# Designs tried in a protein design run: peptides against a protein of PDB entry 2AKA. Part 4

Target 1, 299 residues: chain A of PDB entry 2AKA
Amino acid sequence: MEDLIPLVNRLQDAFSAIGQNADLDLPQIAVVGGQSAGKSSVLENFVGRDFLPRGSGIVTRRPLVLQLVNSTTEYAEFLHCKGKKFTDFEEVRLEIEAETDRVTGTNKGISPVPINLRVYSPHVLNLTLVDLPGMTKVPVGDQPPDIEFQIRDMLMQFVTKENCLILAVSPANSDLANSDALKIAKEVDPQGQRTIGVITKLDLMDEGTDARDVLENKLLPLRRGYIGVVNRSQKDIDGKKDITAALAAERKFFLSHPSYRHLADRMGTPYLQKVLNQQLTNHIRDTLPGLRNKLQSQL

## One batch from the design tools (peptide; made by RFdiffusion4, then SolubleMPNN)

Design b1_p8_5_s3 (from b1_p8_5, 3 letters changed)
Fold by OpenDDE base, seed 1:
Structure b1_p8_5_s3 (fold): chain B 299 residues (1-299), chain A 8 residues (1-8)
Amino acid sequence: as target 1 above (299 residues)
Amino acid sequence: SDEILSIL
């Protein structure tokens, strides 16, 4: 079972090397959400490091194929700079920014060409995610007026594929009925078969309001359900609050909250990581025979 | 093509 995710990682790397990006229906998880929905924070919480671009507006401007690999050592490698091992995750962040700017220029535009990043860590389960640009309605700076549509078109290249699972990230402190992530997921997965809901910012909900009905899968049912998480605030990130302390605070939040206490064992970042590892592994097992047959018939 | 088939 543990070898299936690394197998797909080798396929992803091989296809990236031949310039065949989003055209292949590889078993994968695409991460979708509005700007500031908490996508990057969820990914960083899996690694336990600050390594993704941060800021206002669109921070992710290329697809990031994030390959997490359980290892005794901690380092990162990019496919575009083979053989360079990064042990400083600030240097990982800087490389993502530099490689993004190299392709997109200074206009904060987007590119459909993925960045392939592999992170080896003792703190991760084997898991591959494709982080996609955050959906936006308002161009910022020198962004093209049609940036919303460019992002949507890029997302659709991934999420329309039958073998793509969708990690739909929605903030709880916004109307979930208006969630951009759940809207796009429902468009391409109307039966909710491929979508996993992540609810962020549960700690930022107004007093007397909760997301219990959502987390219990009662409001907008998904076959794969919903998982609530609590990320660090921007103030906590700026204040260098460590992710380990944040994960402990997340656990405490769910255990102490009257509306979520009964769900606490099926909530939080560590549970999400386990679920995603299991779901991806099972999905690869189910999909790979069909993919093999398809590839053998085309070659 | 051969590399991809060798992975599968």
Scores: peptide ipSAE 0.210, ipTM 0.880, DockQ to the pose 0.703
Fold by OpenDDE base, seed 3:
Structure b1_p8_5_s3 (fold): chain B 299 residues (1-299), chain A 8 residues (1-8)
Amino acid sequence: as target 1 above (299 residues)
Amino acid sequence: SDEILSIL
């Protein structure tokens, strides 16, 4: 039996090639969260490489369809430059920036047109995610005054689809009741059936506070629950701290923390990757028969 | 259309 995630990847590539970006309810995971919530850091931690754009403000300005494929080799490929293999992940970052700027211009605007990136690696599980622009309320630089609404409208194109799972990324060092990710998820998934909670920045919480009740699914219950992660600090990123060392520090954090020790085997980036692979595989299995019937009726 | 159907 062919792997279900690679099957959906082939469908995504075929639909992208014909320009039908908006109308297909493909089984997928959309990544949502406020600006600086740690979305891009979670994705880089899956790959074990620095390859996503970084900076102040809205960094992700187009949807990034990130297709992770387990392989004996390590390289990346873009759908827009077929046949070019990237082995330097800095060149991957530069290509994302260049392809973003080609479509959006220099005004830091956004575009709904996806970038399709496939990463082959021995360090990944098969997993496809759609990284979306970070929600913001304040325009920066030359951004249009309505940029908040443009981002929301773009996110809604993905998260309103019935076959879309939502990876809601929220920082622990901010009021979770005010999480932009959980707000948008609650709007389109009121019963919490499609939403997976990710709690970042657990290491940056004030002394004497913890996110235990959130991680135990007691505060804002989601059917699919919450997973806590610890990303590299901005200082660690700027200092080019190795991601493998950061993942070891994350494990140590959960094991040593009195509020999280009992949850440690259900926390951290490796566990999140495993859960997402399993949930996406099962979700594709459940949705693919209905999708096949729909496509056969339209073709 | 034929390519998509061949994937399914």
Scores: peptide ipSAE 0.212, ipTM 0.879, DockQ to the pose 0.711
Fold by OpenDDE base, seed 5:
Structure b1_p8_5_s3 (fold): chain B 299 residues (1-299), chain A 8 residues (1-8)
Amino acid sequence: as target 1 above (299 residues)
Amino acid sequence: SDEILSIL
């Protein structure tokens, strides 16, 4: 039995090649969150490499279909430049930036046209995510005044689809009731059936506060629950702290924290990756028969 | 069309 995630990856690539990107209800996980919520850091922690654009403001300006494939080799490939293998992940970052600018221009605008990136690595589980632009309320630079609405409309194209799971990324050091990720998820998934909560910045919470009730699924219940993670600090990123060392520190954080110790085996980036792999695999299994029937009737 | 059907 072929791995279901690679099967859907081939479908994604085939549909992207024919320009039918937006109309397909493929089983996928869309990553949503406010600007600086820690989305990019979560994705980089899965790969174990720094490869996403960085900066102030809106960094992700096109949907990034990130296809992680477990392999004995480590390299990346873009759908828009087939046959080029990237082994330097800084070159991957530069290609994302260049391909983004090629379509959006220099005004830091957004485009709904996805970038398809496949990463082969021995350090990943099979997992496909669609990284979406960070929600923002304030235009920066030469961005159009309606950029908030443009981002929202782009996100809605993904998250309204019935076969779209939502990875809602929220920082713990901000009011979770005001989380842009949880707000948009609740708007399109009011019963919390398609949403997986990720709580970042647990290490940046004020002393004497914790997110235990959220992580225990008691405050804002999601059927698929919440997973807490600890990302590298900006200082650690700037200092080129190794992601492997950061993952060890994350494990230590959960084990040592009095509010989270009892949850430690169901927290952290490695557990999140495993859960997402399992949930996506099961979701594909459940949706693929219906998708096959729809596609066979339309083709 | 044929490529997509071959994947399914």
Scores: peptide ipSAE 0.207, ipTM 0.876, DockQ to the pose 0.661
Fold by OpenDDE base, seed 4:
Structure b1_p8_5_s3 (fold): chain B 299 residues (1-299), chain A 8 residues (1-8)
Amino acid sequence: as target 1 above (299 residues)
Amino acid sequence: SDEILSIL
């Protein structure tokens, strides 16, 4: 039996090719969060490579369908340039930027048209995520004054779908009650059935504060729970700190922290990756029969 | 259509 995630990847690619991606309720995980919430860092930590656009403001300006595929080889492929294998992840970053600018122009506008990126790696589990533009309230550069609403509308095209799981990325060093990710998730998933909470920046919390109650699912309960992660600091990124070393530091953080030590085996990027793989696989198994029936009736 | 159905 083919792996369920690769099967859905083939469906995603086929639907992208016909321009129907927006209308299909494929089992998927949409990644949502405010600007600088740490979404891109979480994705890069899964791959173990720096490959996403970086900068101030809105960095992700198109949906990025990131298909991680466990493989003996390491390379990336874009759906828009079939047959080109990227082994330099800096070139992957540049291609994302170029393809984004090709569609949106240089005005830092947004487009709902996805970029489809597949990454083969021995370091990943099979996992597909849709990285979405970061929620913002303030236009930057030549962005339209309604950019907040344009982003929201784009996110809603994904997260309102019943088969969409929501990876809500929230920084711990900000008021979680005010989290843009958790707000949008609660709007479309009021019972917390489809939402997985990711809490970033746990290492940047004020002294004497912790996110224990959130991580224990006591403050804002989600059926799928919360997973804390520690991403590289901006200093670590600028210093080109290796992601493997950062993952070791993350493990040490959870093990050494008095508030999180008891949760340490259910925290961190490797555990998050495992949970997402399992949840997506199970979600596909549960939804695919219904999807098949719908597609057969529409085709 | 046929390609999609072949995947399912």
Scores: peptide ipSAE 0.204, ipTM 0.877, DockQ to the pose 0.722

Design b1_p8_5_s4 (from b1_p8_5, 4 letters changed)
Fold by OpenDDE base, seed 1:
Order: sequence, then structure tokens, then C-alpha cells
Structure b1_p8_5_s4 (fold): chain B 299 residues (1-299), chain A 8 residues (1-8)
Amino acid sequence: as target 1 above (299 residues)
Amino acid sequence: SEEILSIL
């Protein structure tokens, strides 16, 4: 079972090398959500490092194929820079920014060409995610006036594929009925078969409100359900609060909250990582035979 | 395509 995710990683790397972005329906998880929904923080919490670009507006401007690999050592490698091992995760962030700017220019535009990043760590489960640009309605700075549509079209290239699972990241401190992530997921997966809901910012909800009905799968039912997480605050990030300490605080949040205590063992970043590893592994097992047959028929 | 099939 542990070898299926690495197998798909090799397929992803091979397709990236031949310039085929989305032509093959590879078993994958696409991460979708509005700007500032907490996508980057969820991914960084899996790694336990600050390594993704940060800022206002569109932070992710190319698809990031993030390949997490359980290893005895901790380092990162880019497919575009083979043989270079990154042990400083600030240098990983800088390389993502530089490689993004190399293709998109300085206008903060987007490109559909993926960045392939592999992170080896003793603190991760084998997991591959495709981080996609955050959905936005308002262009900022030098962004093209049609940036909303460009992002939407890019997301649709991934999420319309039948073998694409959707990690829909939605903040709890915003109207969930208006969630950009859940809207796009419902458009392409109307039966909720391919979508996993992630609810962020549960700690930022107004006093006397909770997301219990969402997390219990009662409001907008998904077959794969919802998982709540608590990310570091911007103040905690700026203050370089340790992610391990933040994960302990997340556990404490769920255990101490009257509305979530009964769900606490099925909430939080470590549980999300485990679920995604299992879901992806099973999904690969189910889809690979069909993919193999399709590829063989094209020879 | 052959390289991809060799992975599968």
C-alpha cells in the first residue's frame, strides 16, 4: 500500500517532463479554496515548516504538485532543479517564488504549468496534493482584469477530471453557504462523491456560533465528510510560532470546545493527513487499472 | 507513453 503514492509521483514527474499538464486523468487531490481560506497553512502544517509564499491576494499563482514522502531525512527537491537538495525551507519558499516569477513575470499573473516539489520528512505521511491558486473576484495590483476567470478556468482543468479528488478548503468565519470552494466542488461533483471538506478558522468564529452542523455532515452532505482544522494566526506566523505547538493548541481547541469535543478524534491536521493518505491510496488502487488499460489502448 | 507504461 505504501508504494502506490510514490508510483503516482513518478507518473506525475514523467507527465510534467513531457509538458502534459492535465491530459491524463491521474488519481490526485486538487486543493481548492478562496484567497486567505487557509490552504497554504494546511499544507505547511502537514510538513511542519514555513515554506510556501505568503502575502495579500493570489499567493499560489501556478499549480504546486506537493509530493510528501515519509523519510528518515528532511529535505526538499524540485523537478526543475534535479539533484539540488534543499534543507532550508526558506530557500524552498524563495525557489517557488523565483520559479513562479520566471514563468508569470512580475505582473502577478498565473500560469497553468505546475511546479513539482517533493518534500522528504520523518513527520509526514506519503501524500500528494495539487495546490491551486486561490479563487478571487477582485484583481489586485497589476493582475489582469479577467484574473477571476483565468483562475476558474485553471481550477476546472483539474477538478472536472473524474479521477480528481477535491480538497475544498472553506473558512468557518465566513458564510459557508457562499464558500467558493464548496460552490466549485458542487458544480463539478454535484453528488459530493469526490469532495473532502476542510473547515478552517474555527477559532475565529463569532462567540455563540459554531460549525457543528457542517462538521457533522448535516448542512451540505459530502460522502467523504468534513474535517475541521485550526491554523496559526497571522500573528503566530509573524512571531514564528512553532507548528508543533500550534498542532497541540489545535488538539486542545477541539477537546475543550463544547460543540466539537465529541468530534475531536476526527478533527485536526494530523487526522486530516491520515485521512488524505488513506483516501489517496485507496483512490489510486481503484483508478490505476483503468488508467493502465487506457494507456495501453493508445499504443 | 512507453516510459509511462514502464512505470505502471
Scores: peptide ipSAE 0.205, ipTM 0.873, DockQ to the pose 0.681
Fold by OpenDDE base, seed 4:
Structure b1_p8_5_s4 (fold): chain B 299 residues (1-299), chain A 8 residues (1-8)
Amino acid sequence: as target 1 above (299 residues)
Amino acid sequence: SEEILSIL
């Protein structure tokens, strides 16, 4: 069962090599959310390393196929530079930035061409995610005035696929009814069959407010439910707070919070990783027979 | 396509 994700990783790599990534309905999880929703922070928390580009505005400008592989060793590899092992995750960040700029230029434009990054780590479960550009309405720098629509169109290339699961990342300190992630998910998955809700910034909610009804799946029901997480604050990131310490603080947050204590065992980044691993594995099992039949019919 | 099918 655990080998299904590595199997799909090999398929993803093969399709990337032939430029056909857009045409295949591979079982995958696309990560969607507004700018600053906490998408990159969730991914970094899975790895336990700072390795994603950071900044103001649109940081992710190409799809990032992040393949997490449980291993006895810790290193990263890019599909575009096979054989180079990265053990410094700052160098991983720099490579993502360089490879992004190589294709998009320095104008902060976007490209639909994925970056394929594999991370081997003893600290991860087998999990593949496609990090997508953050939804925005405001062009920054030399971005084209239609950048909102370019991002939307790029996201739609992934999330409209029937075998694409959607990790909808929404901040709790904003109106969830207005969540860009939940809006796009509802547009392409109106019955909430393919969408997994992630609620970030639960620690930043106004006093006397909580996201209990959302996390209990009562407000905007998703078949796959919601998982709350607490990411590092910007101060914690700037202070280089260790992710392991942040995960302990997240656990403490849920256990100590009156509104979330009863949910604490079904919340937080470690639980999210387990759920995503299980859901992706099951989804691959369910979809692979159909995919095989489609591929055979194209021969 | 054949290579891909060999993976499956």
Scores: peptide ipSAE 0.204, ipTM 0.874, DockQ to the pose 0.690
Fold by OpenDDE base, seed 5:
Structure b1_p8_5_s4 (fold): chain B 299 residues (1-299), chain A 8 residues (1-8)
Amino acid sequence: as target 1 above (299 residues)
Amino acid sequence: SEEILSIL
């Protein structure tokens, strides 16, 4: 049985090549969250490499279709530069920045045109995610005054699709009732059927507070539940702390924390990756027959 | 279109 995720990757690449934008209701996972919610760190932790643009403000300015493929080799490929294999993940970061600037210009604007990046690695499970621009309320630099609405409109193009799962990334050290990720997810998925909650920054919560009720799915229930993760601190990132060491520290955090110890086997980045692989695989299996019938009827 | 159907 062919891996269903690689099959959908081929569909995504084919549709991108013919310039059919976001109009296709392909089975996919869109990653949503406020700026600095920890989205990029979650994705980098899956790969085990630093490869996403970094900085203050809006970092992701185009949708990034990130296709993770388990392989014996480690390299990246972009759809816009086929045949070039990237083995240096800093060069991957630079290519994302360059390709973003090529389309958006230097004004730090946004574009709905995806970047398609495939990463082959022995350290990944097969998984495809669409990283979306972080929601913001305040324009920075030369951004248009309506940038908040432009981002929202872009996100809505993905998250309103019935076959789109939503990875809602929310920081625990902020009021979850005010989470941009959970708000947009609830707007388009009011029954919580398509949303997977990720709670970041659990290590940055005030002493004597915890997110146990959220992680136990008791506060804001999602059918697909919540998974807590601990990302590297900005200091750890700047200090080039190894992601493998960070994942070990994350495991230790959950095991040692009184409020989370009982959940530790259903928390952390490796568990999240496994759950997303399984959820996406099952979702593809359920949606592909309908998609095939729809495409056949349009011919 | 035919190429897409060949993938499915």
Scores: peptide ipSAE 0.199, ipTM 0.870, DockQ to the pose 0.642
Fold by OpenDDE base, seed 3:
Structure b1_p8_5_s4 (fold): chain B 299 residues (1-299), chain A 8 residues (1-8)
Amino acid sequence: as target 1 above (299 residues)
Amino acid sequence: SEEILSIL
């Protein structure tokens, strides 16, 4: 049963090798959210390393299939450079940037062709996520004027699939009724069956405001509920603040906050990682029999 | 398809 996520990882790698023309709906979690919603920061907090591209504007420009594998060793491997083990996570960041630029060019364009990255670590649970480009309304730099629609079309290729779970990442310091993540999730999952809500930037809310009603699943109900997290600030990232220290500060935030103290055991990055591991494992168990039958019928 | 079935 613990091997179901690694099994799907092997399927993902096999499908990536034959190209995207496979009409196969693999059980997966797609990460969606507006630009600067904190998607990539959540993924880095799972690994405990800085390894994703950073900057202003659209940073993720290709889908990143991030396969986290619990292991006694810590290293990364890319599907496009088999046999190369990365132990420096800065080199992982540089490889993502280089491989992105190789396909998209220097115009900050996007490509639907995934990057497949596997990270082995003693600090992770088995978990596979697809990090997707952040939704934006305004082209920046040399981006095409239709970049908003290109991103939406790319996201729709993932989130419309019946076996795709949606990790909808929304910042608390913005109007949640206007959340791009929750809007796209509601469009393709109107009953909230496939969507897991993540609320970031809870530490950046205005004084006298809180997201308690959202986190208690009272405002926009999702079957799978909401989990609040506190990511490092941009200043903390630029200052290379240790992720372990940031996770301790996150725990302290929830425990000390009057509105969130009663929820603290169901909040934070470690709890989110556990929930996602469990949800993905159960989802794979439920969907694999149907997938096997479909594959057998195509032979 | 055969390789994929061998994984399942």
Scores: peptide ipSAE 0.203, ipTM 0.874, DockQ to the pose 0.688

Design b1_p8_6_s1 (from b1_p8_6, 5 letters changed)
Fold by OpenDDE base, seed 4:
Structure b1_p8_6_s1 (fold): chain B 299 residues (1-299), chain A 8 residues (1-8)
Amino acid sequence: as target 1 above (299 residues)
Amino acid sequence: DILSLLPA
C-alpha cells in the first residue's frame, strides 16, 4: 500500500478540482491561531524555507493546503498552475500573494477557496496541513467590519469536521487562557480529542515564568498533548537567519532551560514534524474506511 | 474517479 498521506493529497486535489462536497470529511490537520501566534513560522520551519506571506495583520487570507512530500528533489507546485515547478521559494511566496489577491482583491479581504501548494523536499516528512487565516478582532485597511466573524466562520468550516485534527498554535508570552487557538479548539473539541497544542515564543516569556505545566499537559489537558517550539524572532527573520541555525538554537534553548530540559527530546520543530506525520498517518488509517463508505453512499 | 484512489 502506498503512503497514506500522499493518497489523501490526491483526494484533496481531486476534491479541489470538482468542488468538495460539504458532507465529505477528509482526514486533515487544520492550523489555527491568533495573529502573530507563529503559525506560518512553524510551517516554514518544516520546509526550511521562507515562502509564506508576511506583514502586519492577517497575512494568510485563504486556506493554504500545504502538502509536504519527502522527495529526492526540492521544488514546489501549485494546483492552480499545474506543470510549473518552483525552485525559488521567494517566487512561491509571491505566487501565494498573487493568487490570494486575484481572488480577494486588494482590500485584504478573505476567501474560503483554498490554495493548494505541494512542496517536494528531501528535508521534510510527508505531512499535510491546512494553514488558516489568523484570528483577529480589529479590521485593517479596507477589510469589512465583520472580518473577525468572517475568519471565524471560515475556520469553523474546517475545525468542526470530525476528521479534522486541530493544530492549535498559541504563544507562550500571552495568557494561555486567552489563546484564540485553544478557545476555538475547546469550542469544537471540548474533550481535547482532536487538538494538538503548539506553544510558540517560549523564549519570549517573562523572566521567572515558564510554560512547563502547559507542556506537561497539566494545565489544559489535550489527549494529543503539547509541543513547544522556538521560532525565529522578527529580528532573525529580518536578518535572514538561516532556519537550520534557528533549529539548532531551538534545540539549545530546550536543553539549556531549567524548566524544559527534561522535556527537550519531546520538544522542538523536528519533533513536532515527526509527531504530526505519525498522528496524521494514523488518523488517515483510522478514518479511510469510514470515508470510503461515505463516498460510496454519496456517489 | 475518487473511489479508485481509495484502497480496497
Scores: peptide ipSAE 0.081, ipTM 0.837, DockQ to the pose 0.753
Fold by OpenDDE base, seed 3:
Structure b1_p8_6_s1 (fold): chain B 299 residues (1-299), chain A 8 residues (1-8)
Amino acid sequence: as target 1 above (299 residues)
Amino acid sequence: DILSLLPA
């Protein structure tokens, strides 16, 4: 039986090579959320490495097509520099930053041109995600005054596609009713058919409050439900806290919390990765026949 | 080439 996720990866690479950005409705998962919502941290937790740009404000400024591939070896490859294998993930981070700056310049602007990164690892499941710039309200530095709308327009190019699943990342320590991620998801997916909710920062909620109703899918129901995760704090990231240790702490958090203990087996980063792998695989299976027919009619 | 990648 053919591995469907790698198949779509080859399609993504082929279309990227011919310069077709967001016009093709490939089955994919777009990651959306406000700045500092924890999107990049979730992706790093999947890989178990620090490899994404960090900083204040808008960090992700180009779409990052992150293709995770289960393998006996561990290394990364960029589509824009074929033949170069990265085994140092710090160099991966630097390459993302350099390639971003090459296109956007130093003004902290954005570009819709994707960066394609493939990571081979024995510690990942096959999974492809498109990491998108974080939604913002206030321009910083020398950013254009309409940066908010530029980001939104870029996101809409992905999330409006019917074959795009939406990973909506929202922090629990903010009012979820005002979540940028859930707001944009509801705009393009009003029936909640394509959206998977991720709730971060559950460990940072005020004492006496919890997100149980959200995680139980009772507040804003999504067909595909919600999964809570606990990411490393910025202090932990700066201190180079081991991701494996952080994942153990995440498990402990859910098991020990009175409001989440009963949900613990359906929470956390490892469970999220499994769910996304399964949902993406099934989604590709359902979508590819229609895609083939569409492509045949256009060629 | 692309079509050859897609299952029938």
Scores: peptide ipSAE 0.091, ipTM 0.846, DockQ to the pose 0.712
Fold by OpenDDE base, seed 1:
Structure b1_p8_6_s1 (fold): chain B 299 residues (1-299), chain A 8 residues (1-8)
Amino acid sequence: as target 1 above (299 residues)
Amino acid sequence: DILSLLPA
């Protein structure tokens, strides 16, 4: 049996080629969260490379279909630039920025047209995620005054689809009850059937507080539960702390924290990647038969 | 043919 995630990757590529954005309800995981919630850092931790745009405000301004493929080699390729293999992930970042600017202009607007990026690596499990713009309320710079609603509308195109799983990324150092990610997830998935919670910034919580109840799925229950992660700080990123060291520090954090030690084996980026791989695979298996029938009926 | 990519 062929790997199901690569199969869906081919479908995604095919639909992108014909301009079919979110019209088809492909089995996929959409990543949602407020600005600076740590979405990009989570994705980079999966790859083990710095390759996503960074900065203040909206960094992701087009949907990024990130297709991770386990391989003996390490390189990236874009659907819009076929035949070019990127081995320098800084160049990957630059290409994302350039391709984004090509479509949106320099005003930091958004576009619903996806960028398709495939990363081959021995350090990844097969996993496809659709990284979406971070939710915001305040326009910055030359952004349109209705940017909040533009982002929400874009997100809704993905997360309202029944075959879309939602990776809701929420920072622990903010009120989780008011998490933008969890709010939008609850709006479209009120029973918590399609939502996977990711809790970032656990290391930045005020001393004497913890997110144990959330991580134990007791506060805001999701069928698929919550996974806590610890990302590099901006200082660590600027200081060139490698992701390998960060992953070790993450493991140490959970093991040494009194509130999380008992959960340590079900926390962290490696575990998250494994869970997402499994959940996506199973989701595809369950969804593909219905998808075929739907597509056939539309011909 | 996108349908050909899907299992029967």
Scores: peptide ipSAE 0.092, ipTM 0.845, DockQ to the pose 0.749
Fold by OpenDDE base, seed 5:
Structure b1_p8_6_s1 (fold): chain B 299 residues (1-299), chain A 8 residues (1-8)
Amino acid sequence: as target 1 above (299 residues)
Amino acid sequence: DILSLLPA
């Protein structure tokens, strides 16, 4: 057999090309989180490039199937723009925005039709994630008043699938008991079998507070556990602080923090990427044997 | 044939 993650990537591309959207039960990881939870920063940190749309309000408005592929070269390709290699990641960002607007219009609406983006890089592990729109309760711009429910309905099309793992991204500087990500995960995965917790903004917690109990899987237990990360500040992002430097700062944060130093080797973006690669690979191995028969009955 | 990519 070929590498399992690239194999599933080919399946994703093939189904996308024939108009199969969220109805597929392919082994995959769906990324869920509230608006401003830090999802985009986590994904950009994997790549080591700024390439995702940014802004206030809802930013991700279509599912983004992000396929990371380890390679000796660095470039990106879109399924909707076959043959075009992007080496400037600002152009990648612009293409995501343009392709999103092409389908949704300029009213900040959403669409369940995925964008398929493949990034080749020597700095990534093989990893595929489906970045989903951030959950929000407040419509912006010309969004319909029920945009919250439209987003939820879209997310549910992914996260209710048995073969979908859920990367639940929650900010530590907010009440985790009210985390949008953990709420939706618990709704569809009440036993915590398919959910991986990511805790962002650990560096923004009030002095004297920490998320140790969460990270040690003692507060809201998940079978697949929690991984804490530290993203660049908005100031650092605006100032185009180097992601490599940010990753070093993240490591330093965990090592120097009294509540987290004992966990430091199992925290941070690089460790998260390794865990996700491993989890996805194992998940694909477990699910592929039954997938053929299932797909034959549905195609 | 996408089905050929999957194990029997």
Scores: peptide ipSAE 0.092, ipTM 0.847, DockQ to the pose 0.754

